# Peptides against a protein of PDB entry 3C2G, part 5

Target 1, 209 residues: chain A of PDB entry 3C2G
Amino acid sequence: IRTFDLLGLLLHDSDAIDGFVRSDGVGAITTVVQYPNNDLIRAGCKLLLQVSDAKALAKTPLENILPFLLRLIEIHPDDEVIYSGTGFLSNVVAHKQHVKDIAIRSNAIFLLHTIISKYPRLDELTDAPKRNRVCEIICNCLRTLNNFLMMWIPTPNGETKTAGPNEKQQVCKFIEIDILKKLMSCLSCEGMDTPGLLELRSTILRSFI

## One batch from the design tools (peptide; made by RFdiffusion4, then SolubleMPNN; aimed at target 1 Y83 N91; its pose is not in this set)

Design b2_p29_8_s2
Fold by OpenDDE base, seed 4:
Structure b2_p29_8_s2 (fold): chain B 209 residues (1-209), chain A 29 residues (1-29)
Amino acid sequence: as target 1 above (209 residues)
Amino acid sequence: IEARLEEARKKQDEDFDEVVKKYKESLLK
């Protein structure tokens, strides 16, 4: 635990982060978080989030790491783990088609729906720190989903993949009334990705209309 | 005070329902 905290303090610059990632630091963390220690899991996932925007991740094989992380997020009830994990997911899929494909094959879209479904509406949360954390989690999920959906929007100069029937079905779950109500509650949170919600809406419409 | 809070909550729920309805309608266009 203290080791991860120390590593987090040392990884304050991009070069150090890239060096850690090139040394299979992500694989090392994922090995450690397999142990049933909640504090260790939380610290490890937080460290993953800290290195999730590293340029070196583009060259890191995530075929084994990403499915494991998705499963961890699925089964772990801890908001801090979910926050860190969804943040990691959002960052690693950004601008990386091969990583998006791995995530989608690992049922990431369905998982994002499950995560959002787990939490109450933000207006029902009276504790400000809890409300803010839940809002951040939902935003991480929406950002990730948006990154997936953008693959299926025709671009003038690009080969556009079409969403498969399974992916389409999974995306359709986000237009359920209860999910939409939770998403709309995010509009009341200051500093949060209102633009992201609007972009997601636009992306869904462009993808399915 | 409780009555005002309940009324405010009810109004908020109605507003959200309207937004959701409009969103669904937009998906059908």
Scores: peptide ipSAE 0.023, ipTM 0.477, DockQ to the pose 0.026
OpenDDE base, seeds 1, 2, 3, 5: peptide ipSAE 0.020, 0.019, 0.018, 0.021; ipTM 0.484, 0.447, 0.487, 0.408; seed 5 fails the geometry check

## One batch from the design tools (peptide; made by RFdiffusion4, then SolubleMPNN; aimed at target 1 Q50 N147; its pose is not in this set)

Design b2_p30_1_s4
Fold by OpenDDE base, seed 1:
Structure b2_p30_1_s4 (fold): chain B 209 residues (1-209), chain A 30 residues (1-30)
Amino acid sequence: as target 1 above (209 residues)
Amino acid sequence: SLEELLEVLERLERQRERRREALEEQLKSL
């Protein structure tokens, strides 16, 4: 725990973050969070989120790391772990086709739907810190979904990947009225990535037309 | 591993200390 906190304080610039990632820092964190200590898992996932935009991460094999993190989020009912893990996922899949493919093969689409479905409506949350954290988690899930959907939108001049029948069926669950209501509730939250949520809304509409 | 994490931490601490020392030397030359 203290080691991760100290490391997070040292990772204040992009060069230090890239240096950590090049030294297999993501693999080291992944090894440490395998121990059944909730505080250690929280601290490790938070540190993963802090390094999730590192340029060096594009050169890091994620074939073992990403499936492990997805399983951790699935089995660990902790908002801080889910927040950090979904934040990491949203950042690492951005602009990286091979990472998107690993995530999809690791059942990420279904997991994202499961996460969003487990949380209550934001209007049912009276505690402002809890409501804000739930908004952030839902937004991380939806941003990740947007990154997946964008692969299957026809570009005027490009080879577009077609979604498989299973992926299409899993994506169709995000047009459920409950999910759409949660998306709309996130748009009403202050300090949220409103442009990103509006982009997702547009992407959903385009994907199901 | 935990050992790899500790090695990275020690490296970053040493880099931070060297940056601090360089700033302190620059401040003494002013």
Scores: peptide ipSAE 0.020, ipTM 0.374, DockQ to the pose 0.027
OpenDDE base, seeds 2, 3, 4, 5: peptide ipSAE 0.015, 0.017, 0.009, 0.017; ipTM 0.348, 0.372, 0.308, 0.344

Design b2_p30_3_s3
Fold by OpenDDE base, seed 5:
Structure b2_p30_3_s3 (fold): chain B 209 residues (1-209), chain A 30 residues (1-30)
Amino acid sequence: as target 1 above (209 residues)
Amino acid sequence: SEAIEEARKKQRERAEEERRRKLEELLEEL
């Protein structure tokens, strides 16, 4: 716990973050969070989030890390773990086709749907910190979904990856009315990535209409 | 009968169109 907090306090510089990642720091965190300690898992996932945009991750094999993290998020009901883990996922899939493919094969689409589905409507949450955290989680899930959908939109050059039948079925769950209502509720939250949510809207229109 | 099957087909098509319309309306409110 304290070690991860201290590492998080030292990892403000991009070169330090890259140095940590190049030294298999992500693998080290994933090893430590295998212990059944909620505080340790929370701190480790927070540190993963802090390094999730590191340039060095482009050279880091994620084939073992992503399935593990996705399983961790699936098993742990802790909002801080889910926030950090979905944040990590959203950042690592950005601009990395191979990482998107690992995540999809690791059932990420279904997991993201499950995460969004388990939370109540934001209007039912009276506690502002809890409401904001839930909104952030949903936004992380939706931003990750946007990154997946973008693979299947034809480029101006006519190049497109075709979604498999299983991926199509999984993605079709995100156009459920209850999911879209939660997306709309997130647009009403202060300080949210409204541009990212509007991009997802555009992506859904291009993918499903 | 073929007529019953065609009626069921047209009913499914209308239900899919209505679902698409509701989705579009919801995305316009976004």
Scores: peptide ipSAE 0.023, ipTM 0.437, DockQ to the pose 0.011
OpenDDE base, seeds 1, 2, 3, 4: peptide ipSAE 0.022, 0.022, 0.021, 0.000; ipTM 0.453, 0.495, 0.458, 0.278

Design b2_p30_7_s2
Fold by OpenDDE base, seed 3:
Structure b2_p30_7_s2 (fold): chain B 209 residues (1-209), chain A 30 residues (1-30)
Amino acid sequence: as target 1 above (209 residues)
Amino acid sequence: SSLEKRLREARKEQAESFDKVVAEAKKAAA
C-alpha cells in the first residue's frame, strides 16, 4: 500500500508513467490487486487510473488485464475501486479501437449499464462526498460509452463500423428514463466534467438521431 | 455571490438543453 502511494507520488511525469507501463507496470498492479485485501485493491486501482492515459498502453496487451478489471468493478463494493476502475476503462479505450473491441467482447457495455443502475439517483444522496463520487463513476461510465458510440459514427470518408445486434440492444438501455435521469443529475453536480458530458450529448445525437 | 448565481444559471441552462437533446435521441432510438 505504501509502495503504491509512493508510486502515485512519483508518477506525475509522463515519461515516468510511460516507462512504468513499458515495464509491465499495469500487469504488476493487476497481479497485486488479485489479493483479497481491500486497501491494496483500492490503492492498486487508483494507481491504474493514474497511468491509464499512458502512451505505452497502446503497446500493452490488455486481453487479460481488461476482462479482469471489468470483473473486479462488477463485483467490488467499494466506490473508490469502482471510480478508479471505470476511470481506467474510460481512458484506456480512448483512441484505441483494439481496446474498445476487447472491452465490448468482455461485456463492457452491459457492465456500464449495471454500474449506473446500481447507484441511486444523485438527489437521493445526502452525503456530498458520496454523491460526488457516484457522479464521477457515472461520468466515467458515460465517457466510456461515448468512446464506444464513436466507433459507429461515420468517418469523413463515409466508412463506419456497425454495432452488432447485441451491442445495439445494450446501448439502447442507456436511453431508459432512469439512466437518462442519472445522466442529467450529473450535469447538475458541481465540479463535474461538463465538457465531457456535452461531448456525450453530441455523440448521442449523432448516434440515435 | 453574483458569480455563483450565474454559474448555477448556466448549469441549469446546460442541463435543460441537454435534457431536450436526450429526449429527442430517446424518441429517435425507441
Scores: peptide ipSAE 0.010, ipTM 0.332, DockQ to the pose 0.048
OpenDDE base, seeds 1, 2, 4, 5: peptide ipSAE 0.008, 0.012, 0.019, 0.008; ipTM 0.362, 0.335, 0.377, 0.325; seeds 2, 4 fail the geometry check

Design b2_p30_7_s4
Fold by OpenDDE base, seed 3:
Structure b2_p30_7_s4 (fold): chain B 209 residues (1-209), chain A 30 residues (1-30)
Amino acid sequence: as target 1 above (209 residues)
Amino acid sequence: SALEERLRKAREEQDKDFDEVVEKSKKALE
């Protein structure tokens, strides 16, 4: 825990973060968070989030890391772990087709739906810190979903992949009106990606129509 | 509360658009 805190303080620039990642820092964290200690898991996942946008991650073998993290998020009810984990996921899949494929094979689409479904509407949360954290989690899920959906939309100058039948079925769950309304509730929170919500709507139309 | 009012307004503004998207998407999947 203390080591993770220290690293979090020191990893304040892109070069330091890349150095940590190149030294298998992500693998080290995932090894440590396998121990049944909630504080350790929280600290480790937070550190993962802090390094999740590092350029060096493109060269990191995430085949063993992502499935583990997704499982951790699935079974751990802690909002801080879910926040950090979904934040990590959203960042590492961005602009990386290989990483998207690993996440999808590891049932990430279904997990995102499960996370959003489990949280109440924001207007039912009276505690402001809790409400804000839930909103951030939903936004992380939304951003990740957008990254997945964009893979299957034809671009004028690019090759497009086709979603498998299982992926299509899982994606269809996100066009449920209750899910969409829950996502839109995030518009009331400061610092939320409103353009991302609009992009999701557009992406859904392009994906299914 | 002010937050509840913002939530209500956000829902009212966006529900129409999303309902249309859902219906169109359902038809496309038939």
Scores: peptide ipSAE 0.026, ipTM 0.380, DockQ to the pose 0.041
OpenDDE base, seeds 1, 2, 4, 5: peptide ipSAE 0.009, 0.010, 0.007, 0.011; ipTM 0.314, 0.323, 0.317, 0.363; seed 5 fails the geometry check

